# Peptides against a protein of PDB entry 6FRK: the designs that were tried, part 191

Target 1, 411 residues: chain A of PDB entry 6FRK
Amino acid sequence: NEEVLNAMLKEVCTALLEADVNIKLVKQLRENVKSAIDLEEMASGLNKRKMIQHAVFKELVKLVDPGVKAWTPTKGKQNVIMFVGLQGSGKTTTCSKLAYYYQRKGWKTCLICADTFRAGAFDQLKQNATKARIPFYGSYTEMDPVIIASEGVEKFKNENFEIIIVDTSGRHKQEDSLFEEMLQVANAIQPDNIVYVMDASIGQACEAQAKAFKDKVDVASVIVTKLDGHAKGGGALSAVAATKSPIIFIGTGEHIDDFEPFKTQPFISKLLGMGDIEGLIDKVNELKLDDNEALIEKLKHGQFTLRDMYEQFQNIMKMGPFSQILGMIPGFGTDFMSKGNEQESMARLKKLMTIMDSMNDQELDSTDGAKVFSKQPGRIQRVARGSGVSTRDVQELLTQYTKFAQMVKKM

## One batch from the design tools (peptide; made by RFdiffusion4, then SolubleMPNN)

Design b2_p21_4_s1 (from b2_p21_4, 8 letters changed)
Fold by OpenDDE base, seed 4:
Structure b2_p21_4_s1 (fold): chain B 411 residues (1-411), chain A 21 residues (1-21)
Amino acid sequence: as target 1 above (411 residues)
Amino acid sequence: EEILKELRKLYLEIQKILDEL
C-alpha cells in the first residue's frame, strides 16, 4: 500500500512540476498529502486513486489560500489601485481589463499611465482606454512617474472617481532603480491596494520574481496573466506563497473581457486537468442558454438548419476563445488549441457567419439547406457575391453544414 | 449535466469542422 501511494504521489509530483509548481511547494505538498492519507482507509479497498487526487486537491487549495482576506474597493470612496510587475507580464493590458471589469459593474473608473520607461506606453494605454471608453491620464513629455501618478490621482479624486488605476513602469530585469521608482510612486499616491501582475508562463521563476517585488513594496493582491497559453498556472501557487497575498483576478486571453475573478476550486481543478465545470456552467448560464433548450430539442429531433449553425457560432463567439471552452472540459487540456489556431478559428467563424449573413430566411431556415442550394445553383452565386467570397467558399460552408447536420441526425 | 454533455459534443464537432476548413 505504501509503495502504491509513493508511486502515485511520484506521478502527481511530476505532473505538478510540469505544471510549473515550485519544487519546494511540490515537496511540501507530498509530505502533507502523506500525512493526510489514512493508510487504514486505503487498505479498505476504496478507490486509492480518487483518495490521493482528493488529498492533493485539498492541499493545493490550501497553497492558494494565503489566509488573508482580499482587498475590495469601497463604494462611494476613491480607491487608488497601483499596478506593479515586470515588462511583458501583461500589466498594462491587465490595468485596462480591471478598469473595464469595474466599469461594467457600474463603478466610475479611470486609468493613469505612469510608465515613462517604455516608449509608446501611454499610446498603448490610450488606445485600450479609448476603445473601452475608460477615462485616462498620462503625459508624452513628463518623465517623472511620481509627478504623472500624483497629478493623475489628484485630478481623478477631484472628479469623484471611485476606481483609480495606476499603471507603473515595468523593466526587463529586477533592477534596484525600478524598485526605488515603485516605492517613490507608492509613497506619493498612497494606494489603497498594490497589485502584482505575474505572467504564468515564466514557470519556476515565479517565486523569485514575486518575492523580489514583495520584499520592496507592500503587495496586497496578485493577478496572474497568460493562463490561456501553455502555462498550466502552477506559478500562481508560487506567487501566493512568496507574496502571502490572494490572487484576485486571472487573465485568460488577449481580449479586454478575457478577465475573471479568481475562483480557487475551478483553478485547482484546471491545474490538475479535471476541467472547470463550474466556470463552464457559469458561462453557459451567462449565455442565456434557455434558448438552447429549443436547440437541444431540435437536435434531439435530428433538425439542424443553417440558422441553428449561425446561432451556435454566435454562442461560441460569446463564450470567448474556443480554447477557453475546451480547457474547461475535463480531459481536454489547455494545449488542445495553440493561440495561433484560436485567432485563425475565430477568423474562420467570422468568415462563415459573413457568408450566412448573405443568405435569405428560406435558405437559413430550411431543414435541408444544402438541398435548397443544390436545386438552385444560382443561390450559391448570389451568396458568394453578397458576402464577397468565392463560390468555392460557399460550397465548403455547405459541405461542412451537411457533415454537421448528418452528425446531429445520428445524435 | 445532460445539456452540458450535448453542448460539449456540439462544440467538439464544431471544432473538427473549423480544423477541416
Scores: peptide ipSAE 0.022, ipTM 0.417, DockQ to the pose 0.115
Fold by OpenDDE base, seed 5:
Structure b2_p21_4_s1 (fold): chain B 411 residues (1-411), chain A 21 residues (1-21)
Amino acid sequence: as target 1 above (411 residues)
Amino acid sequence: EEILKELRKLYLEIQKILDEL
């Protein structure tokens, strides 16, 4: 029994190391699991594999819980949130995602670009903020991040903003000059929360990086980015252990909607390759189930229109990237979509929807939409002109629709 | 469970379409 336990713990430890969990945490987890398992209960005929998996799951949940309550913004107050992190961590993108998240929740949210070091930092923030209709502040001429941060915070306080997000300079290296600049900004603006943004893809370096930030600035929250594709997120455990700060959100892609509140149970389930059934259920429930029932009923009758296809593309775009949804289903590996295909796939879907926006109700609601276009080729030319695409692009859409409608008729 | 199965089928078919585009 002890040999079987040690063999199974070795497999789990290997899988956790392959998931970028820090080697010290894996060793500690192995000892904690070995101490928590009653060998007598394992002798009684209980499924030894399930017991070990449950013990491992329980210890991983404890590693993600710092025992500190996450900071939350206060309604009707001005909440200043300062972002810190290395260059390439996704910090600037994450500022925009968090601002958009709070804006969608009905908070008066704004963004400040205090990154004076990176050329085009303000243009990037301005582009992201403008797309999301988020008010922003920054300078093209001021080089002192303390001045920009102070002026921006004062401006947005005077305008009664509730969420004031400050993006700071990121460096390629952990340099003392970066930490001194972050301290000067923090002292000037007196943030209510300091958020450390960490890239999950840095693997075993997560501990050392997170510790270096925590030792220099009062990090109170962590956001983990790039949890899309091959990054199993084991580095997130190292960030929590080093910062003693909760993970509040995760970034799951490059889109502004690829941002979710952190949930411990789903995250650990995904890390262990069990899938995220709860997150899948939540995403399915965020879809109006009633609209899906009506579709499922149509699909059962072998009816599928261009409008039904358009509504499904809208649902996919609302759910976020397909790779994330599939990666939540047990037995679909994270490798089911290559990282490069996701943004391209979303751009393709948006292009297809733009073509369908130029169609009329007779074309959209026809049970044989392709036949409507084949009988009157002038419709293809009208739709192509209306959507700014080639007649070939419209024909490709109709070909794909026809293939899909034939599959639905065989279901 | 039935809704999840049908959504899964729908998603697999949309993915095949996207892979053929």
Scores: peptide ipSAE 0.022, ipTM 0.372, DockQ to the pose 0.124; fails the geometry check
Fold by OpenDDE base, seed 1:
Structure b2_p21_4_s1 (fold): chain B 411 residues (1-411), chain A 21 residues (1-21)
Amino acid sequence: as target 1 above (411 residues)
Amino acid sequence: EEILKELRKLYLEIQKILDEL
């Protein structure tokens, strides 16, 4: 039994290391799991695999819980949120995502660009803020980030803003000058929360970086970015361990909406390849269940049109990255889309939708759309010309539709 | 649960279509 436990723990430890979990945390988890598993209960015929998985899950949940309550903004007050992090961590993008999140929740939100070091930092923030209709402050001429941050915070306090987000300079290296600048800004604006933004894709470097920030700045919250890529999120555990600060949000893509509150249980479930059923239900509910029920009813009757396919492509496009949706389904690892660039899959979907946009209602609403085109080949040429694609591309779409419609008829 | 199961099936088949294109 101990040999079987050790073998299974070795596999789990390997998988956690491949998920960018810090080696020290993996070692600690292994010891904690060994101490938590009663070997006598493993003898009683319980599914040893499920027991070990549950013990691993429970210990991972403890690793993402710093035992500190996350800071939350107070409604009707002025809440100053300062962002800190390395250049390329996604800090500036994350400022915009957080601002947009609070704006959508009915908070009076604004952005301040106190990054004077990076050329075009203010233009980038201004572009993102303008696109999201978020008020912003910054300077093209002032070079002192303390002045910009102070003036911007004062302005937005006087205008009764509730959420005041301050973006600071990021550097490529942990330079003492960067930490001094961050401390000067923090002292001037007296932030209610300091958010460290960490890139999950840096893997084993997450611990050392997070520690270096915490040792210099009073980090109270962590945001983890780039969880849409190959980063399996194990670096998040390292950030929590090093900062002793909760993860409050995660960035899950490039879009301004690719930002969600951190949920411990779904995150650990996803990290273990168990999926996120709760988040899948939430996303399905956001799509208006009524439209999906009507489709499921049509599918149960063996009815599937080109319009039904278009609506599903539109729903997938609304849900965001298809890999993330699949990764939320139990038994679909993040690897299911790893063979295709997600952007390429979305571009393919958009191409197919563009072809269908050139179809007429008779073609779209036919229970056998492919047969409508086969009876009148001139329709293929019309659609191809309308979409700016080859007749072959239209035929390929119709071939795929036919395969799917035949599968639906067999259901 | 039934809705999620049918959606899962649908998304799998859509993914196969995308992989074949």
Scores: peptide ipSAE 0.019, ipTM 0.415, DockQ to the pose 0.120
Fold by OpenDDE base, seed 2:
Formats: sequence, structure tokens, C-alpha cells
Structure b2_p21_4_s1 (fold): chain B 411 residues (1-411), chain A 21 residues (1-21)
Amino acid sequence: as target 1 above (411 residues)
Amino acid sequence: EEILKELRKLYLEIQKILDEL
């Protein structure tokens, strides 16, 4: 029994190391799991694999919990949030994502570019902010980040902004001059929260980098970026351990919407390849359950219209990248769609929806839409002209609809 | 769980449709 336990723990430790979990954390986790497993209960015929998985899951949850309550902004108050992190961590993009997240929730949000070191930093922030309709501040002439940050914070405080996000200079290396600059900015603006932005793809370097920031600046929150597809979330555990600060958000892609509040259970489940059933349920629930119950009831009755297909495509588009949705379903590998295939798949969905936008209610609401078009071929030509596509593209859509409707009838 | 199974089947087949286009 102990040999079997040690073999299974070795496999789990290998998988965690392959997921870029720090070797010290993996060793500590192995000891904690070994101490938490009752060997007598394992002798009683319990599923040893499930018991070890549960013990591993429980210890990983503890590694993500710093024992510190996350800072949260106060509604109707001025909340200054300073961002710190290395260049290429996704810090500037994450500032825009966080600003957009709060703006969508009805917070009066703004962005300040205090990155004077990187040429075009202000232009990049301005472009992102303008696309998201977020107010911004920065300078093309002022080179002192303390002056820019102070002036920007004062301006937006006077304008009664609730969320004031300050993006600072990143560096490629940990330089004492960068840390002194960050301290000067922090002392000048007196931030309510300091957010360390970490790239999950840096793997084993996460601990040393996160520690170097925490040792110099009072980091209170962590945001982990590049958790899209293949991103080994193990670096996030190292960041929490080093900073003793909670992960508050994760970046799950390059789009402004590829940003979500951090949830411990879904994250650990995904890290272990168990899928994110809770996040899938939450995303399905955000897609108004009432529409899904009506769909499920139609599916149970073997009824499926072109309108039902259109509504499902709208739902998929609302859920975000289809690869992320599939990666939340247990037993789909993160490799199921390459990033190139995803943009192409979304473009294909949008093309199909544009074809359906040129259909009439009789065509959309028919339980046999393909038969409506087959009986009156002039409808195909009308829809093709209305949507700016070929008659072949409309026939391909109808063929795919027919395959889907036949499958729904077999469910 | 049944809802999730049906949604999973739906998404799998939508993906097959997208891969065949």
C-alpha cells in the first residue's frame, strides 16, 4: 500500500512539475498529502486514486489561499490601484482589462499612464482606453512618472472617479532603480491597492520575480496573465506563496473581455485537468438559464429550428472564445483548437449568423428549415443576395443545420 | 449534470460543424 501511494504521489508530483509548480511547493505538497492520507482508510478498499486526488486538491487549494482577505474597491469612494510588474507581463493590457471590467459594472473608471521609460507606452494605453471608451491621462513631454501619476490621480479625484488605475514602468530585469521609482510613485499617490501582474508562462521564475517585487513594494494583490489554453497555472501558486497576496483576477487571452475574477476551486480543477465545471455552470447561468431551459426542452422533444441554431451561436459568442468553453468541459484537452482556428471559427460563426439574419421568420421558425428551402429554391437565392454570400454558402449552412437537426432528433 | 451533458454534446457538434465548413 505504501509503494502504491508513493508511485501515485510521484505521478502527481511529476504532473505538477510539468505544470510549472515550484519544486519546493511540490515537495511540501507531497509531505502534506502523505501526512493527510490515512493509510488504514486506504486498506479498507476505498478508491486510492480518488483519495489521493482529493488530498492533492485540498493541499493545492491551501497553496492558493494566502490567508489574507483580498482588497475590494468601495463604491462611491475614490480607489487608487497601482499596477507593478515586469515588461512583457501583460501589465498595460491588464490595466485596460480591469478598467473595462469595472466600467461594465457601472463604476466611474479611469486609466493613468505613468510609464515614461517605454517609447509609445502612452499611445498604447490611449489606444486601448479609447477603444473601451475609458477616460485616460498621461504625458508626451513629462519624463517623471511621479509627476504624471500625482497629476493624473489629483485630476481624476477632483472629477470624482471611483476607480483610478495607474500603470507604471516595467523593466526587463529586476533593477534597484525600478524599485525606487515604484516606491516614489507609491509614496506620492498613496494607492489603496498595489497589484503585481505576473505572466504565468515564465514558469519556475515566478517565485523569484514575485519575491523580489514583494521585498521592495507592498504588493497586496496578484493578477496572473496568459492563462489561455496551454498556460501552466503552476506559476500562480508560486506568486501567492512569494507575495503572500491573493490572486484577484486572471487574464485568459488577448481580448479585453478575456479577464475574470479569480476563483480558487475552478482554477485548481483546471490545473489538475478535471475541467472547470463550476465556471461552465456560471457562464451557462450568465447566459440566462431561462433561454437554456427552453432550448433543453426543445432538444428533448427533437425540435430544432434555424432560430434555435442562431440563438446557440449567439450564446457561444457571448461565452467568449470557443476554445475556452471547450477547455472548461472535462475530457477536452486545451489543444482542441489552436488560436488560429479559433478566430477562423468565430469568423465562420459570424458568417453563418449573417446568412441567418437574411432569413425570414417562416424559414427560421420551421422545424424543417432545409425542406422549406428545398421546396422553394428561390429562397436560397434571396438569402444569398441579402447576406452577400454565394448560394453554395447558404446550401452549406442548410446542410449543417440538417445534420444538427437529425442529431437532435436522435438525442 | 444532464444539462451539462446535453450542452457538451451541443458544443461538440457545433465544433464538428465548424470544422466541416
Scores: peptide ipSAE 0.021, ipTM 0.387, DockQ to the pose 0.132

Design b2_p21_4_s2 (from b2_p21_4, 8 letters changed)
Fold by OpenDDE base, seed 5:
Structure b2_p21_4_s2 (fold): chain B 411 residues (1-411), chain A 21 residues (1-21)
Amino acid sequence: as target 1 above (411 residues)
Amino acid sequence: EELLKELRKLYLEIQKILDEL
């Protein structure tokens, strides 16, 4: 029995190391699991594999819980949130994602670019903020991040903003000059929360990086980015252990909607390759599936229109990328979509929707939309002109619709 | 469970369309 336990713990430890969990945490987890398992209960005929998996799951949940309550913004107050992190961590993108998240929740949210070190930092923030209709502040001429942060915070306080997000300079290296600049900004603006943004893809370096930030600035929250790929997120455990701060959100891609509140149970389930059934159910419930019952009923009758396809593309765009959804289903590996195809696929879907926005109700609601266009080729030219695409792009859409409608008729 | 199965089928079919584009 002890030999079987040690063999199974070795397999789990190997899988956790392959998931970028820090070697010290894996050793500690092995000892904690070995101490928590009653060998007498394993002798009684219980499924030894399930017991070990449950013990491992329980210890991983404890490693993600710092025992500290996450900071939450206060409604009707001005909440200043300062972002810190290395260059390439996804910090600037994450500022925009968090601002958009709070804006969608009905908070008066704004963004400040205090990154004076990176050329085009303000242009990038401005582009992201403008796309999301988020108010922003920054300078093209001021080089002192303390001045920009102070002026921006004062401006947005005077305008009664509730969420004031400050993006700071990120450098490629942990340099003392970066930490001194972050301290000067923090002292000037007096943030209610300091958020450390960490890239999950840095693997075993997560502990050392997270510790270096916590030792220099009062990090109170962690956001983990780039959980959309081969990064199984084991580095997140190292960040929590080093910062003693809760993970509040995760970034799951490059899109502004690829941002979710952190949930411990789903995250650990995914880390263990059990899938994220709860997150799948939540995403499914957010879609208002009552609208999908009518579609499922139409699909059962072999009816599928261009409008039904458009509504499905809208639902896909609301759910976020397919790779994330498929990666939540047990038995679909993270490799089911290559990283490069996801943004291109979303851009393709948006292009197809823009073509359909130029169609009329007769074209959209026809049970044989392709035949409507084939009978009157002038419709293809009208739609192509209306959407700013080639007649070939419209024909490709109609070809894809026809293939899909034929598949639905065979279901 | 039935809804998840139908959503899964829908996603697989849309993915095939996207792979053919």
Scores: peptide ipSAE 0.019, ipTM 0.365, DockQ to the pose 0.107; fails the geometry check
Fold by OpenDDE base, seed 4:
Structure b2_p21_4_s2 (fold): chain B 411 residues (1-411), chain A 21 residues (1-21)
Amino acid sequence: as target 1 above (411 residues)
Amino acid sequence: EELLKELRKLYLEIQKILDEL
């Protein structure tokens, strides 16, 4: 029994190391799991694999809990949120995502660009903020981030903003001059929260980076980015351990809405490759898939129209990038779609929808849409002209629809 | 749970279609 336990724990430890979990945390977890497993319960013929998985899950949940309550903004107050992190961590993009999140929740939100080190930082922030209709402040000429941050915070306090987000300079390396600049900015603006932004893809370097920031500035919150890539998110555990600060949000893609509140259970489930069933249920419920009972009923009757396909493409587009959906489904790893394939797949979906927008109700609502087009080839030419595509593109869509409708009839 | 299984199948088949386009 102990040999079987040790073998299974070795496999789990290997998988956690491959998920970028820090070697020290993996060792500690192994010891804690061994201490938490009752060897007598394992002898009673219970599913040893499920018991070990549950013990590992429980210990990972403890590792992501810093024992500190996350800071939350107070309604009707001026909440100053300072962002810190390395260049390339996704810090600037995450500032815009957080601002957009609070704006959508009905908070009066603004952005300040205090990144004077990177050429075009202010232009990038301005582009993102303008696209999201978020008020912003920054300078093209001021080189002191303390002046920019102070003036911007004062301006937006006077305008009664509730959420004031300050983006700071990120450098490529941990330089003492960067930490001094961050400390000077923090002292000048007196932020209510300091958010460390970490790239999940830096792997085993997460602990050392997170510690270096925490040793210099009072990091109170963590945001983990690039969890849509090859990074399994094990570095997030290292950031929590080093900062003793909760993860408050995660970045799950390149879009401004690819940003979600951190949930412990779904995150650990995803890290272990168990999928995010709760987040899938939440996304399914947000889609008001009550309209999909009618679809599922049609699917059970083997009925599938071009309109039903269009509505499914709309639902997929509303759920976000298809990889995020797949990555939430148990047994589909995050690696199932490369980022390049997502944007291309979304562009393909949008092209297919544009072709269907040129179809009439008789074509869309026909239980045999492909046969409607085959009987009257002039319809293909009309749709092709209306959508600005080739007749071949319309034929390819109809071929794919026919394959799908045949699969539905077999369900 | 049945709804989620059917949606899972639907999305997988849509993905195969998108990969073939």
Scores: peptide ipSAE 0.021, ipTM 0.429, DockQ to the pose 0.115
Fold by OpenDDE base, seed 1:
Structure b2_p21_4_s2 (fold): chain B 411 residues (1-411), chain A 21 residues (1-21)
Amino acid sequence: as target 1 above (411 residues)
Amino acid sequence: EELLKELRKLYLEIQKILDEL
């Protein structure tokens, strides 16, 4: 029994290391799991695999819980949120995502660009803020980030903003001068929350970087970015361990909406390849269940049109990255789309939708759309010309539709 | 649960279509 436990723990430890979990945390988890598993209960015929998985899950949940309550903004007050992090961590993008999140929740939100080091930092923030209709402050001429941050915070306090987000200069190296600048900004604006933004893709470096920030700045919250890529999120555990600060949000893509509140249970479930059923249900509910129920009813009757396929492609496009949706389904690992660039898959969907946009209602609403085109080949040429694609591309779409419609008829 | 099963099935078949294109 101990040999079987040790073998299974070795596999789990390997998988956690491949998920960028810090080696010290993996070792600690292994020891904690060994101490939590009663070997006598493993003898009683319980599914040893399920027991070990549950013990691992429970210990991972403890690793993402710093035992500190996350800071939350107070409604009707001025809440100053300062962002800190390395250059390329997605800090500036995350400022915009957080601002947009609070704006959508009915908070009076604004952005301040106190990054004077990076050329075009203010233009990038201004572009993102303008696109999201978020008020912003910054300077093209002022070079002192303390002045910009102070003036911007004062301005937006006087205008009764509730959420005041300050983006600071990101840094490539742990230069002491840069931490001094961050401290000067923090001292000047007196932030209610300091958010460390961490890139999940840096793997084993997460601990050392997170610690370096925490040792210099009073980090109270963590945001983890780039969880849409190959980053399995194990670096998040390292950030929590090093900062002793909760993860409050995660960035799950490039879009301004690719940002969600951190949920411990779904995150650990996803990290273990168990999926996120709760988040899948939430996303399905956001899509208006009524349209999906009507489709499922049509599918149960063996009815599937080109319009039904278009609506499904539109729904997938609304849900965001298809890999993330699949990764939320139990038994679909993040690897299911790892063979295709997600952007390429979305571009393919958009191309197919563009072909369908050139179809007429008779073609779209036919229970056998492919047969409508086969009876009148001139329709293929019309659609191809309308979409700016080859007749072959239209034929390939119709071939795929036919395969799908045949599967639906067999259901 | 039934809705999730049918959605899963739908997404799998859509993914196959995308992989074959």
Scores: peptide ipSAE 0.019, ipTM 0.402, DockQ to the pose 0.121
Fold by OpenDDE base, seed 2:
Structure b2_p21_4_s2 (fold): chain B 411 residues (1-411), chain A 21 residues (1-21)
Amino acid sequence: as target 1 above (411 residues)
Amino acid sequence: EELLKELRKLYLEIQKILDEL
């Protein structure tokens, strides 16, 4: 029994190391799991694999919990959030994502570019902010980040902004001059929260980097970026351990919407390859369940219209990247769609929806839409002209609809 | 769980459709 336990723990430790979990954390986890497993209960015929998986899951949850309550902004108050992190961590993009997240929730949000070191930093922030309709501040002439940050914070405080996000200079290396600059900015603006942005793809370097920031600046929150597809979430555990600060958000892609509040259970489940059933349920629930119940009843009755297909495409588009949805489903590897295939798939969906936008209610609401078009071929030509596509593209859509409707009839 | 199974089937089939286009 102990040999079997040690073999299974070795496999789990190997998988965690392959997931870029720090070797010290993996060793500590192995000891904690070994101490938490009752060997007598394992002798009683319980599923040894499930017991070890549960013990591993429980210890990983503890590694993600710093024992510190996350800072949260106060509604109707001025909340200054300072961002710190290395260049290439996704810090500037994450500032825009966080600003957009709060703006969508009805917070009066703004962005300040205090990155004077990187040429075009202000232009990049301005472009992102303008696309998201977020107010911004920065300078093309001022080179002192303390002056820019102070002036920007004062301006937006006077304008009664609730969320004031300050992006600072990143560096490629840990330089004492960068830490002194960050301290000067922090002392000048007196931030309510300091957010360390970490790239999950840096693997074993996460601990040393996160520690170096925490030792110099009072990091209170962590955001982990590049958790899309193959991103080994193990670096996130190292960041929490080093900073003793909670992960508050994760970046799950390059789009402004590829940003979500951190949830411990779904994250650990995904890290272990168990899928994110809770996040799938939450995303399905954010898709108004009332529309899904009506769909499921239609599906149970073998009824499927072109309108029902259109509504499903809208739902998929609302859920975000299809690769992320599939990666949340247990037993689908993150490899199921390359990033190239995803943009192409979304473009294909949008093309199909544009074709359906040129259909009439009789065509959309028919339980046999393909038969409506087959009986009157002039409809195909009308829809093709209305949507700016070929008659072949409309026929391909109808062929795919027919395949789908036949499958729904077999469900 | 049944809802999730049906949604999973739906998504898999939509993906097959997208891969065939």
Scores: peptide ipSAE 0.019, ipTM 0.377, DockQ to the pose 0.115

